# Peptides against a protein of PDB entry 3ZN8, part 49

Target 1, 125 residues: chain A of PDB entry 3ZN8
Amino acid sequence: LEEYDKIQKKMEDVMEGKGKLTLRDVYAQIIALRKMGPLSKVLQHIPGLGIMLPTPSEDQLKIGEEKIRRWLAALNSMTYKELENPNIIDKSRMRRIAEGSGLEVEEVRELLEWYNNMNRLLKMV

## One batch from the design tools (peptide; made by RFdiffusion4, then SolubleMPNN)

Design b2_p16_6_s3
Fold by OpenDDE base, seed 1:
Structure b2_p16_6_s3 (fold): chain B 125 residues (1-125), chain A 16 residues (1-16)
Amino acid sequence: as target 1 above (125 residues)
Amino acid sequence: DELLKKLEEELQRLLE
């Protein structure tokens, strides 16, 4: 619960324009979620979300867990500068990250696209 | 790797 409250506060700070969402923040969220257990358990702690979100099937949870594990490998292959400023990740950096993580470049691109989409959504609120 | 490990440890401490 305390870890979750810190993540929520960080998201609120970003939404209020008091901070920037970074891949470091994303990493922290992923780690916190993994400590709390399946995303379904985390969502159950959010009032109203447990009712609105269909409980993912066990297979969907496994697919999500695999995706998260691969993204963690990518994040673990980034430099601190890249984690703080993902917008500096060019094709050369993306290839290095992919090679270091055992991922395809496309998977690293997908992570960055996901981050960019989240960061856009948070700025629109 | 070492910087990331330190970052992980820092993030864990911030999340505790």
Scores: peptide ipSAE 0.018, ipTM 0.510, DockQ to the pose 0.000
Fold by OpenDDE base, seed 2:
Structure b2_p16_6_s3 (fold): chain B 125 residues (1-125), chain A 16 residues (1-16)
Amino acid sequence: as target 1 above (125 residues)
Amino acid sequence: DELLKKLEEELQRLLE
């Protein structure tokens, strides 16, 4: 529970213009979500919310878990400087990260695009 | 690897 509160506070700080979302923050969020399980499973235990949230199929959960494992491998292949400032990740850095994580360059690009989109959305609020 | 491991340990400690 303390993990979720810290992640929420970090998101609030970013929305207020106090700092930026980094890939370190993304890593923390992924680890927190893995410890508590899918937020959908947590929400299913709340009376009245379990009726409104579509339960992801077991296959969708497996696909999501595999994607998360692959993103963690990419994050674990980044330098501290890259995690704190993802904008420095050029094509050469992406290739190194892909090779170090056993991923395709396109998968590393997808993670970075997801991060960039999330960071833009948080700044628009 | 060691710097990431330390980051993981810090994140885990922040998560405990």
Scores: peptide ipSAE 0.017, ipTM 0.509, DockQ to the pose 0.000
Fold by OpenDDE base, seed 5:
Structure b2_p16_6_s3 (fold): chain B 125 residues (1-125), chain A 16 residues (1-16)
Amino acid sequence: as target 1 above (125 residues)
Amino acid sequence: DELLKKLEEELQRLLE
Protein backbone atom coordinates (compact mmCIF):
# COMPACT_ATOMS: atom_id res chain seq x y z
CA LEU B 1 0.00 0.00 0.00
CA GLU B 2 2.76 2.48 0.87
CA GLU B 3 4.63 1.69 -2.37
CA TYR B 4 1.40 2.18 -4.29
CA ASP B 5 0.68 5.54 -2.63
CA LYS B 6 4.20 6.80 -3.46
CA ILE B 7 3.85 5.76 -7.11
CA GLN B 8 0.42 7.40 -7.27
CA LYS B 9 1.69 10.63 -5.67
CA LYS B 10 4.62 10.75 -8.11
CA MET B 11 2.26 10.22 -11.05
CA GLU B 12 0.04 13.03 -9.71
CA ASP B 13 3.09 15.33 -9.39
CA VAL B 14 4.11 14.49 -13.00
CA MET B 15 0.54 15.08 -14.24
CA GLU B 16 0.47 18.45 -12.43
CA GLY B 17 3.81 19.39 -14.08
CA LYS B 18 5.59 19.35 -10.67
CA GLY B 19 7.71 16.34 -11.65
CA LYS B 20 9.22 14.48 -14.62
CA LEU B 21 8.72 10.79 -15.28
CA THR B 22 12.14 9.18 -15.84
CA LEU B 23 13.18 5.67 -16.84
CA ARG B 24 14.29 5.29 -13.22
CA ASP B 25 10.65 5.82 -12.27
CA VAL B 26 9.58 3.35 -14.95
CA TYR B 27 12.07 0.84 -13.54
CA ALA B 28 10.74 1.38 -10.00
CA GLN B 29 7.22 0.89 -11.27
CA ILE B 30 8.12 -2.29 -13.18
CA ILE B 31 9.72 -3.79 -10.05
CA ALA B 32 6.83 -2.69 -7.83
CA LEU B 33 4.36 -3.96 -10.42
CA ARG B 34 5.99 -7.39 -10.68
CA LYS B 35 5.10 -7.55 -6.98
CA MET B 36 1.70 -5.79 -7.21
CA GLY B 37 0.59 -6.47 -10.83
CA PRO B 38 0.87 -4.60 -14.18
CA LEU B 39 1.22 -0.77 -14.46
CA SER B 40 -2.11 -0.71 -16.25
CA LYS B 41 -3.79 -1.78 -12.97
CA VAL B 42 -2.04 1.03 -11.06
CA LEU B 43 -2.92 3.54 -13.79
CA GLN B 44 -6.54 2.28 -13.73
CA HIS B 45 -6.76 3.63 -10.16
CA ILE B 46 -5.63 7.12 -11.30
CA PRO B 47 -8.75 9.24 -11.98
CA GLY B 48 -9.10 9.95 -15.72
CA LEU B 49 -6.57 7.30 -16.91
CA GLY B 50 -8.56 4.16 -16.01
CA ILE B 51 -11.13 4.76 -18.75
CA MET B 52 -8.44 4.94 -21.47
CA LEU B 53 -6.54 1.76 -20.52
CA PRO B 54 -8.03 -1.49 -21.81
CA THR B 55 -7.95 -4.47 -19.45
CA PRO B 56 -5.39 -6.80 -21.02
CA SER B 57 -6.30 -10.43 -21.72
CA GLU B 58 -4.34 -13.21 -19.98
CA ASP B 59 -2.36 -13.78 -23.20
CA GLN B 60 -1.62 -10.04 -23.44
CA LEU B 61 -0.45 -10.14 -19.79
CA LYS B 62 1.99 -12.99 -20.59
CA ILE B 63 3.28 -11.16 -23.69
CA GLY B 64 3.50 -7.99 -21.60
CA GLU B 65 5.42 -9.82 -18.85
CA GLU B 66 7.98 -11.10 -21.38
CA LYS B 67 8.24 -7.61 -22.90
CA ILE B 68 8.70 -6.09 -19.42
CA ARG B 69 11.46 -8.66 -18.72
CA ARG B 70 13.25 -7.55 -21.93
CA TRP B 71 12.76 -3.88 -21.02
CA LEU B 72 14.23 -4.57 -17.56
CA ALA B 73 17.32 -6.01 -19.28
CA ALA B 74 17.59 -2.80 -21.35
CA LEU B 75 17.09 -0.60 -18.25
CA ASN B 76 19.80 -2.61 -16.43
CA SER B 77 22.22 -1.75 -19.26
CA MET B 78 21.57 2.01 -18.98
CA THR B 79 23.71 4.48 -17.05
CA TYR B 80 22.23 6.54 -14.21
CA LYS B 81 22.39 9.63 -16.47
CA GLU B 82 20.45 7.80 -19.20
CA LEU B 83 17.82 6.56 -16.71
CA GLU B 84 17.39 10.10 -15.34
CA ASN B 85 17.52 11.82 -18.76
CA PRO B 86 16.45 9.35 -21.48
CA ASN B 87 16.53 12.15 -24.08
CA ILE B 88 20.38 11.89 -24.13
CA ILE B 89 20.14 8.34 -25.55
CA ASP B 90 21.41 8.62 -29.12
CA LYS B 91 21.93 5.87 -31.72
CA SER B 92 25.34 4.95 -30.25
CA ARG B 93 23.90 4.66 -26.72
CA MET B 94 20.92 2.61 -28.00
CA ARG B 95 23.32 0.19 -29.72
CA ARG B 96 25.43 -0.16 -26.55
CA ILE B 97 22.30 -0.76 -24.45
CA ALA B 98 21.02 -3.33 -26.96
CA GLU B 99 24.38 -5.18 -27.05
CA GLY B 100 24.64 -5.09 -23.24
CA SER B 101 21.11 -6.45 -22.77
CA GLY B 102 21.14 -9.02 -25.60
CA LEU B 103 18.28 -7.13 -27.34
CA GLU B 104 17.80 -5.74 -30.81
CA VAL B 105 18.22 -1.95 -31.20
CA GLU B 106 14.57 -1.88 -32.29
CA GLU B 107 13.48 -3.26 -28.87
CA VAL B 108 15.42 -0.49 -27.08
CA ARG B 109 13.90 2.06 -29.48
CA GLU B 110 10.43 0.68 -28.68
CA LEU B 111 11.04 1.16 -24.93
CA LEU B 112 12.14 4.77 -25.54
CA GLU B 113 9.17 5.41 -27.81
CA TRP B 114 6.84 4.00 -25.13
CA TYR B 115 8.49 6.28 -22.54
CA ASN B 116 8.15 9.33 -24.83
CA ASN B 117 4.49 8.52 -25.50
CA MET B 118 3.82 8.14 -21.75
CA ASN B 119 5.45 11.54 -21.10
CA ARG B 120 3.37 13.15 -23.87
CA LEU B 121 0.15 11.66 -22.46
CA LEU B 122 1.01 12.79 -18.90
CA LYS B 123 1.64 16.37 -20.16
CA MET B 124 -1.77 16.45 -21.89
CA VAL B 125 -3.64 15.75 -18.64
CA ASP A 1 23.77 -6.46 -11.74
CA GLU A 2 25.37 -4.19 -9.11
CA LEU A 3 23.80 -0.99 -10.50
CA LEU A 4 20.48 -2.82 -10.72
CA LYS A 5 20.77 -4.10 -7.16
CA LYS A 6 21.68 -0.62 -5.88
CA LEU A 7 18.78 0.88 -7.79
CA GLU A 8 16.41 -1.80 -6.44
CA GLU A 9 17.71 -1.21 -2.90
CA GLU A 10 17.37 2.57 -3.29
CA LEU A 11 13.90 2.22 -4.78
CA GLN A 12 12.94 -0.19 -2.02
CA ARG A 13 14.24 2.32 0.56
CA LEU A 14 12.30 5.10 -1.19
CA LEU A 15 9.19 2.86 -1.23
CA GLU A 16 9.54 1.80 2.43
Scores: peptide ipSAE 0.017, ipTM 0.499, DockQ to the pose 0.000
Fold by OpenDDE base, seed 4:
Structure b2_p16_6_s3 (fold): chain B 125 residues (1-125), chain A 16 residues (1-16)
Amino acid sequence: as target 1 above (125 residues)
Amino acid sequence: DELLKKLEEELQRLLE
């Protein structure tokens, strides 16, 4: 619960312009989600939310977990400078990260695009 | 990667 509250507070700080969302923050979120188990399991324990939220099929949970594992591998292959400032990741850096993580360059690009979209969304609020 | 283990340890310390 404390880990979740810290992640929420960090998102609030970024929305208020008091911080920058980094891939380090994304990494922390992924680790917190893995420790709590699928948020779906936590939400299933909340009376009423488990009925209103479409429980992702066990197959969708497995697909999501595999995608998260791949994104963790990419994050693990990044330098500290890249994690702190993902905008410096050029085509050469993406290729190195992909090779180091055993991923396709497209999967690394997808992670960065997701980060950029999240960062844009948080700045618009 | 050792740098990542340090980042994990720092994140874990920040989350503790």
Scores: peptide ipSAE 0.018, ipTM 0.505, DockQ to the pose 0.000

Design b2_p16_6_s4
Fold by OpenDDE base, seed 2:
Formats: C-alpha cells, structure tokens, sequence
Structure b2_p16_6_s4 (fold): chain B 125 residues (1-125), chain A 16 residues (1-16)
C-alpha cells in the first residue's frame, strides 16, 4: 500500500510537470501491481464493479503475466543511468539489454515505445 | 565467445 501511494504521487507530480516518469518508476509500478495481484481480482472485490467488468480469460491473464515477466527481465538488465534516462538507450544499448535479458531486440523496443507513449500522454494532461 | 562479447559491452556501457 505504501509503495502504491508513492507511485500515485509520482504520477501526479509528472502530470503537474514537476517530474518525469522513468523506467525506475515503471519497475516500481510493476512490482506494486504484482503484489496486489491481478487487477481483475482487486476489482472483483469492489461491490458493484465486479459485475460490469469482463473478467479476462485465464489465457489473457497468462499472456499478460508473461509479457510483464519479460519486461522485468529487460528492466533488470538496464543500467541505473538507462533507467533514469531511457532516451539514452540507442541500438547498441537495446541489443545489450536484449542479450542480457534473453529477449529479442524488438521486445526491448516495444517496452521503450510503450514508455515513450505513456510519457507523452502524461505530459498532455 | 558470445558471453565474452556481452561482458565487454556491459563493461563499456557501465563506464559511460
């Protein structure tokens, strides 16, 4: 719960232009979400909300969990400098991260693209 | 050796 509150405050600060989202923040978010369990299970405990949200199929949950696991491997293969400043990650760095995490370069690129898109969206608010 | 090349790249990037 404390980790979740820190993440929310960080997101608020970024939306207010008082900071930037980093891959370190993404890492913290993933860890916090994993501790809470599947968001679908959390939402099922909210009275009235569990009836309105389609529960992801077990297969969709497994696919999502595998993707998160792969992204965590990539993040664990990054330097602190890369986590704090993802924009420095060039093709050479992406290849190293991929090799170190057992991923394809395309998967590392997908993570970085997702991060860049999230940062753009947060700055537009 | 691929592992050696990976380690050399890692060391280079940790110094930057």
Amino acid sequence: as target 1 above (125 residues)
Amino acid sequence: DELKKLLEKLEKELRE
Scores: peptide ipSAE 0.037, ipTM 0.545, DockQ to the pose 0.000; fails the geometry check
Fold by OpenDDE base, seed 1:
Parts: sequence; structure tokens; C-alpha cells
Structure b2_p16_6_s4 (fold): chain B 125 residues (1-125), chain A 16 residues (1-16)
Amino acid sequence: as target 1 above (125 residues)
Amino acid sequence: DELKKLLEKLEKELRE
């Protein structure tokens, strides 16, 4: 809970323009969510929310979990400088990260694209 | 050796 509150506060600070979302923040968020267990289990315990959220099929949950595991491998293969400043990640860095994580370069690119999109959305709020 | 090339790249990128 304490880690989650720190992440939430960080997201609020970014939305207020007081900070920048980094891949380190993303990493921390993923780890915190994994420690809480499947969000589906947490949300299933909230009366009324389980009815409003289409429960992803077990297969969709597994696919999502696998994707997150692969992204964590990529994040674990990044330098601190890359995690703090993802915009420095060029083709050479992407290839290194991919090779170090056992991923395709396209998967690393997808992670970075997702991050960039998320960071843009947070700045528009 | 691919591992050697990877290490050399890593070292280069860590110095930047």
C-alpha cells in the first residue's frame, strides 16, 4: 500500500506538471501491481465493480501477464540513464536491450511507444 | 562472437 501511494502521488505530480513520468516509474507501478496480485482479484472483491468491468477472459489475462513479463525483462535490461530518460534510447540501445532481455527489437519499440503515448496523455490532463 | 559485440556495445553506451 505504501508503494502504491508513492506511485499515485508521482502520477499526480506528473499530471500537475511538477514531474516527468519515467520508465522507472512504470517499473515501480508494474511491481506494485504484481505484489497486490491480479487486479482482477482485487476488483472482484469490490462489490459492484466486478459487474461494470468486463472480466477479461482467462486467456486475455494470461496474454497480458506474458506481455508485462516481457516488458519487465526489457526494463531490467535498461540502464538507469535510459530508465530516467527514455528519449535517449536509439536503435543501438533498443537492439542491446532486446538482446539482453531475449526480446525482439519490435517489442522494445512497442514498450517505448506505449510509454511515449502514456506520457503525452498525462501532459494533456 | 555475439556476446563480445554485445558487451562492447554495452560499454560504449555506458560511457555516453
Scores: peptide ipSAE 0.055, ipTM 0.582, DockQ to the pose 0.000; fails the geometry check
Fold by OpenDDE base, seed 4:
Structure b2_p16_6_s4 (fold): chain B 125 residues (1-125), chain A 16 residues (1-16)
Amino acid sequence: as target 1 above (125 residues)
Amino acid sequence: DELKKLLEKLEKELRE
């Protein structure tokens, strides 16, 4: 819960223009979500919350978990400078990250595009 | 050759 609150505060700070969302923040979010994994299962067992939250099928949860695992591998293959400033990731860096993580370059590109889109959205609020 | 090239790139990018 404390980690989750820190992540929310960081997102608020970015929305207020007091900070920059980095891939390190994304990493922290992914880890927090994984730690809440058991809690999400508990929430699915609460009658009424399953109606309000589209319960992803077990298959969708597995697909999502695999995607998150791949993104974590990519993030773990990045340098500190890349995590702090993802915009420096050129084609050479992207290829290195892909090779180091056992991913396709396209999967790394997808992660970076997701980050860029999220960062744009947060700056518009 | 590919592994060597990867290592050389890694070393370059870690120094930058």
Scores: peptide ipSAE 0.048, ipTM 0.571, DockQ to the pose 0.000
Fold by OpenDDE base, seed 5:
Structure b2_p16_6_s4 (fold): chain B 125 residues (1-125), chain A 16 residues (1-16)
Amino acid sequence: as target 1 above (125 residues)
Amino acid sequence: DELKKLLEKLEKELRE
């Protein structure tokens, strides 16, 4: 709960223009949400902003859990500098992250695109 | 060796 509250406050600070959403914040969020239980419960706490549709089938939930696990592997393969400032991640860094995490480069790109879209959304609200 | 190239890249990027 304490970790979750810190994440919510960080999101509020970003929405107010007092902070920046980083991939470190994303990592902390994923870890906190995983401690809350099954992905179905996680998605209920992030309506419309989740990686998946709000009403996934059981098979879709399994696919989503695997996708989150893969994204965690990517995040664990990033440097602190990359986590704090994802905009520095070029093609070379992206390839290293992919190779270190056992992911395709396209999967790392998808994570970064998702992050960029979320960061834009939070700045618009 | 692919692993050696990966390690060299890691070392380079950790220094930046």
Scores: peptide ipSAE 0.041, ipTM 0.555, DockQ to the pose 0.000; fails the geometry check

Design b2_p16_7_s1 (from b2_p16_7, 11 letters changed)
Fold by OpenDDE base, seed 2:
Structure b2_p16_7_s1 (fold): chain B 125 residues (1-125), chain A 16 residues (1-16)
Amino acid sequence: as target 1 above (125 residues)
Amino acid sequence: SERKQALLRLISELLR
């Protein structure tokens, strides 16, 4: 819970332009959310989500849960420097991460693209 | 409000 609050504050700071979202922040956020259980259970604990977002289908929840699992594997295979500064992840690093996590390189690329998109989105608000 | 928005954004992107 304490870690979760710290992460949320960090995300708020990023949205206010006071910082940059890193993969370390993403990792910490995922871990904090995972303590609440599976994605389905996490969503149940978010008041007002049903008002702001359509309720995901069971299939979407399963896909999301699997994606989280895979991304955690990738994140666990990254160095601290890579987590703090994801832009240093070149093709060689990406391949290493993929091999270490049992993922395809394309899956690691997808995570990085997601991160970049989310980081940009957070800065725009 | 900002915390909720941040979490919602994270979730929305994960579900995409």
Scores: peptide ipSAE 0.115, ipTM 0.672, DockQ to the pose 0.360; fails the geometry check
Fold by OpenDDE base, seed 3:
Structure b2_p16_7_s1 (fold): chain B 125 residues (1-125), chain A 16 residues (1-16)
Amino acid sequence: as target 1 above (125 residues)
Amino acid sequence: SERKQALLRLISELLR
């Protein structure tokens, strides 16, 4: 819960143009979510979700859980410097991270792309 | 509202 609050605050700061969302923040958020239990339980704790999003199917929840595990593996294979400054992650670093996490390079790229897109979206809000 | 939206965005992308 504490980690969740820290990340939410940081996301709010980024939305306000204060600071930068890092992969460390992403990591902390995922960990916080995992502490709340399975993704299905996490979703149940989000007020108004049922109004904003259709209820995910069981298969979608399983896919989401697997994606979370894969992203955690990637994040756990990153250095502190990379987590704080994901923009330094070049092709060589991506390959190392992929190898260390048992992922394809494309999966690591997807995580980084998601991160970059999220940062852009947060700045637009 | 902003916290909710941010979390929803993250979750939506994870479930995609």
Scores: peptide ipSAE 0.121, ipTM 0.675, DockQ to the pose 0.357
Fold by OpenDDE base, seed 5:
Structure b2_p16_7_s1 (fold): chain B 125 residues (1-125), chain A 16 residues (1-16)
Amino acid sequence: as target 1 above (125 residues)
Amino acid sequence: SERKQALLRLISELLR
């Protein structure tokens, strides 16, 4: 309960423009989701989502689960400093993270681009 | 719980 409350408060602050989303926050969210079970079960617990979004196919869910696993591997290969301030991740750091996680450099870049885009969107709210 | 639902909504928005 305490873990969930901390995550919720942090995310509320970010959504209200009072805080900044970090990769540490993303990591915590992924772990919290995994504790709830497969992505399909998690999505079933979100009210209104089934009305606003098409029900994902089994193949789409598998792709989503694989993406989560890959991003988790990348996050596990990052340093604390990188998780707190992803802007320091240069080409050398990206290569290290990719090698450590068994990913292509392009997959690490995709995660960082997603993070940057998400932060831009949150600042507009 | 309401807390779980609120958290899931926030996470869904941030992981979308």
Scores: peptide ipSAE 0.082, ipTM 0.615, DockQ to the pose 0.223
Fold by OpenDDE base, seed 1:
Structure b2_p16_7_s1 (fold): chain B 125 residues (1-125), chain A 16 residues (1-16)
Amino acid sequence: as target 1 above (125 residues)
Amino acid sequence: SERKQALLRLISELLR
């Protein structure tokens, strides 16, 4: 509970422009969310989401869970410096991360793109 | 609480 509160506070600070969202922050948040259960259960804890977004099919949820697992593998293959400063991840680092996680480089790139989008969106909220 | 929900939503949307 305390750990989750710390993560939440960090996210709030970032949203308020008091900090920068890092992959470390994202990683921690994903782990915290996963403690709530499968993606389906996570979605159930988001009021209003079902109204604003179509309910994912079981297959879509399964795909999402697999994607999360893959991204976690990538994140686990990153150095602390990379997690704190994702902008330093060049092609060489991406390749290393991909190889270390058993992913394609494109999957690592997708994660980084997702991170950039997330960071951008959080600044707008 | 609203911020938390917004964050959760954003994560959920991007993970889909």
Scores: peptide ipSAE 0.118, ipTM 0.669, DockQ to the pose 0.395

Design b2_p16_7_s2 (from b2_p16_7, 10 letters changed)
Fold by OpenDDE base, seed 5:
Structure b2_p16_7_s2 (fold): chain B 125 residues (1-125), chain A 16 residues (1-16)
Amino acid sequence: as target 1 above (125 residues)
Amino acid sequence: SEKQRALLLLLYEKLR
């Protein structure tokens, strides 16, 4: 509950243009959601999701759980400075993160691209 | 918040 409240306050600051969403914020949110259980249980707590998106199949949930595990491994391999400012992650840092997490460099690149695209979209909301 | 909801939706879309 305490971590959830911290995340909520951060989201309010971002919404008001007083803050920036970082990978640290994303990481904290994922960890907080994982405490609620598997992805299937987490999705039940997201307002309006069941109206906008179909319920995933069991196989889709398993794939999603594996993707979460892989992204958490990447995030766990980042420094605090990288989590706060992902724009500093160059080719060398990306390779280190991939090696440290047991991922392909392309998977780390995909995570960073997703984060960048998400930030662009959130500025329009 | 709307941005938090948007974040969760975008996360879901990437993970499914």
Scores: peptide ipSAE 0.233, ipTM 0.763, DockQ to the pose 0.498
Fold by OpenDDE base, seed 1:
Structure b2_p16_7_s2 (fold): chain B 125 residues (1-125), chain A 16 residues (1-16)
Amino acid sequence: as target 1 above (125 residues)
Amino acid sequence: SEKQRALLLLLYEKLR
């Protein structure tokens, strides 16, 4: 609960334009949510999700869980400097992260692209 | 919070 509150407050600061969402923040949020159980349980804690989105199938949940595991592996292979400032991740860093996590470079690229898109969207809200 | 919901929704949209 304490970790969750800290993450929430940091997210609020970002949404108010007082800060920037980092991959460290994303990582911390994922870890905090994982303490709640599998993705299916996490989704139950999102108010209005059942109204906005169709309930995912069991197969979709399994795919989502695997994707989370892969992204956590990538995040665990990043340096503190990279987590705090993801824009420094060049091709060489991306390859190192991929090798260290057992992922394809394209999967690391996809994570970074998602983060960049998310950070842009959060600034617009 | 509504803001936290937005992040979780964005995460969900990518993971599904």
Scores: peptide ipSAE 0.229, ipTM 0.751, DockQ to the pose 0.424
Fold by OpenDDE base, seed 3:
Structure b2_p16_7_s2 (fold): chain B 125 residues (1-125), chain A 16 residues (1-16)
Amino acid sequence: as target 1 above (125 residues)
Amino acid sequence: SEKQRALLLLLYEKLR
């Protein structure tokens, strides 16, 4: 319980620009979004999305849901240290995570690349 | 809220 409160506070600090987003923060956010329902419902909570991006088809939503499940599997296969400091994830760690999650190494790399790009962009917001 | 929106947009872009 205390750990959860610390995570929430950290996420708030990150959203306020007072901290760095970690994969732990990403994981917590994805879980929170999943509680809102399917991806279609999550997307409805994004103001202006329909203006910036085309509305996804039902099939695209299903594909997106599967990708979220795959990323959660990867995140669940990471150690606490890796979640807090993804920069330590080398090729050996990526392979272990992939094997543990039933993913290809390329999918784990893709997740990490996305995370790194996201962190760069969030600094501009 | 703005950073959260950016995160969600980036997530969406990657998932589609």
Scores: peptide ipSAE 0.225, ipTM 0.750, DockQ to the pose 0.493
Fold by OpenDDE base, seed 4:
Structure b2_p16_7_s2 (fold): chain B 125 residues (1-125), chain A 16 residues (1-16)
Amino acid sequence: as target 1 above (125 residues)
Amino acid sequence: SEKQRALLLLLYEKLR
């Protein structure tokens, strides 16, 4: 519960000064984090994260790194219009994005579902 | 930044 409350509070910080979080915003922030290095290095640079969340194993970090790479590939395959308004991404667009990124359509759907869930949570705060 | 940290937490929540 405490962990979730902290995540929610941080979601508010992401939305600060923005009326809506877009996939463009997500992309920009992921890229900014990637400048710090691999996920394992990024996590090491966040004080207190290991206190707030269980420290991931090395294998979990590798899986997470690959997932981030795959999501970045999907984001790089989206149009500006799609990044700004992900809700326009229909089945045809998802298939195109998947093909362009070398992902399964289900992985693109998973990314969009995650984004939609985030926005729902942010609207409730 | 706090925003970067927030995003990482959100990503971590998805990845765990």
Scores: peptide ipSAE 0.245, ipTM 0.760, DockQ to the pose 0.402

Design b2_p16_7_s3 (from b2_p16_7, 12 letters changed)
Fold by OpenDDE base, seed 4:
Structure b2_p16_7_s3 (fold): chain B 125 residues (1-125), chain A 16 residues (1-16)
Amino acid sequence: as target 1 above (125 residues)
Amino acid sequence: SERRRALLQLLWDLLR
């Protein structure tokens, strides 16, 4: 819980323009969430999520859990430099990450696209 | 509160 709070604070700082969200931060957040248990249990501990989002079905939870696993595999296949500066990930790096993680290149691209979109959104809020 | 909500939404979008 303390690790989760630290990550939330960092994300708040980034939203205030006091930093940059990196994939290292994303990784740390996912790991912190995983320490709380399976996705179903994690979601139960997030107050307000059930108010803003429809209660996920069991199938949606399974899909989400698999997505987390895949993204962790991708993140584990990244170098420290890539985690800190995801913008350096070119097509060659993306292919290497995909091969190292057992993912399709498209899945790695989707992760990076999500990160970029999130970082843009955080700057706008 | 709204910032936290936005972050949670982004996390949820990550999971989809």
Scores: peptide ipSAE 0.144, ipTM 0.698, DockQ to the pose 0.384
Fold by OpenDDE base, seed 2:
Structure b2_p16_7_s3 (fold): chain B 125 residues (1-125), chain A 16 residues (1-16)
Amino acid sequence: as target 1 above (125 residues)
Amino acid sequence: SERRRALLQLLWDLLR
């Protein structure tokens, strides 16, 4: 809970343009959320989500859960420097991360693209 | 709390 609150504050600071979200922050947030249980249980604990988002189907929840699992594997295969500065991840690093996590290079690329898109969106809000 | 919800929603939308 304490770790989760720290991450939230950091995300708020990023939204205010006072910082940047790193993959370390993403990793910590995912771990904190996972302590609440499966994605389905996490979503049930978010007040107002059912009003703002359509309830995901069971299949969508399974896909989301598997994606989180794969991304955690990738994050666990990153160095501290890569987690703090994802922009240093070149093709060689990306391949190493993929090999170390048992993922395809394309899956690691997708994670990095997601991260970049998230940072862009957070700066626009 | 509202900002928290918005961020979690963004996370969810990007995961889909």
Scores: peptide ipSAE 0.133, ipTM 0.685, DockQ to the pose 0.359
Fold by OpenDDE base, seed 5:
Structure b2_p16_7_s3 (fold): chain B 125 residues (1-125), chain A 16 residues (1-16)
Amino acid sequence: as target 1 above (125 residues)
Amino acid sequence: SERRRALLQLLWDLLR
């Protein structure tokens, strides 16, 4: 419970711009959101998202759910050090993560690229 | 709030 509280505090700090986003933070946030139910239900609980994004179709929700599942598999296959500092993930680590998660290496790369893009955006917001 | 929304938007964009 104490560790959970620390993770939640870290997420709050990141959201407030007081901290650096890590993949551990991303993972914790995804898990927290998943407790609300399927993607459709999660989206309903995000204030302002409906203003910024169109309502997804049922097919888009299915694609989104599958993508979340795949990303969680990748994150579950990462070491603590990799989650805290994704920049250490080289080709060998990517391959291991892919194999451990049942994903293609390109899918792991996509997750890492997203993470990098997210960090860039967070510097602007 | 805006930072959180931006993160969620990027997450959504990635999932699409």
Scores: peptide ipSAE 0.159, ipTM 0.710, DockQ to the pose 0.453; fails the geometry check
Fold by OpenDDE base, seed 1:
Structure b2_p16_7_s3 (fold): chain B 125 residues (1-125), chain A 16 residues (1-16)
Amino acid sequence: as target 1 above (125 residues)
Amino acid sequence: SERRRALLQLLWDLLR
């Protein structure tokens, strides 16, 4: 619980523009949320989600769970430096991460693209 | 906050 609270505080600070979101932060948050159970239970603990988003179907939850598993595999294959500063991840690093995680390079690229898009949005709001 | 909303929306859109 203490670790979870620290992670949540970090996420709140990032949300308030007081910090930078890293892939380490993303990883830590995903792991903490996974301890709460499957994606369905995780989503129930996110305030406002039920108001803003339709309730996901069972199929959507399964797709989401699979994507989370794949991203966790990629994140587990990253170095500390890569997690803290994903901008250093070049084509060679992406290939290594993909090989280490059993993913396609495109799946690693998708994760990085998502992260970059998140950081762009966080700067706009 | 709008920032939290945007992040959650983006996360959701990516996971489905």
Scores: peptide ipSAE 0.144, ipTM 0.703, DockQ to the pose 0.374

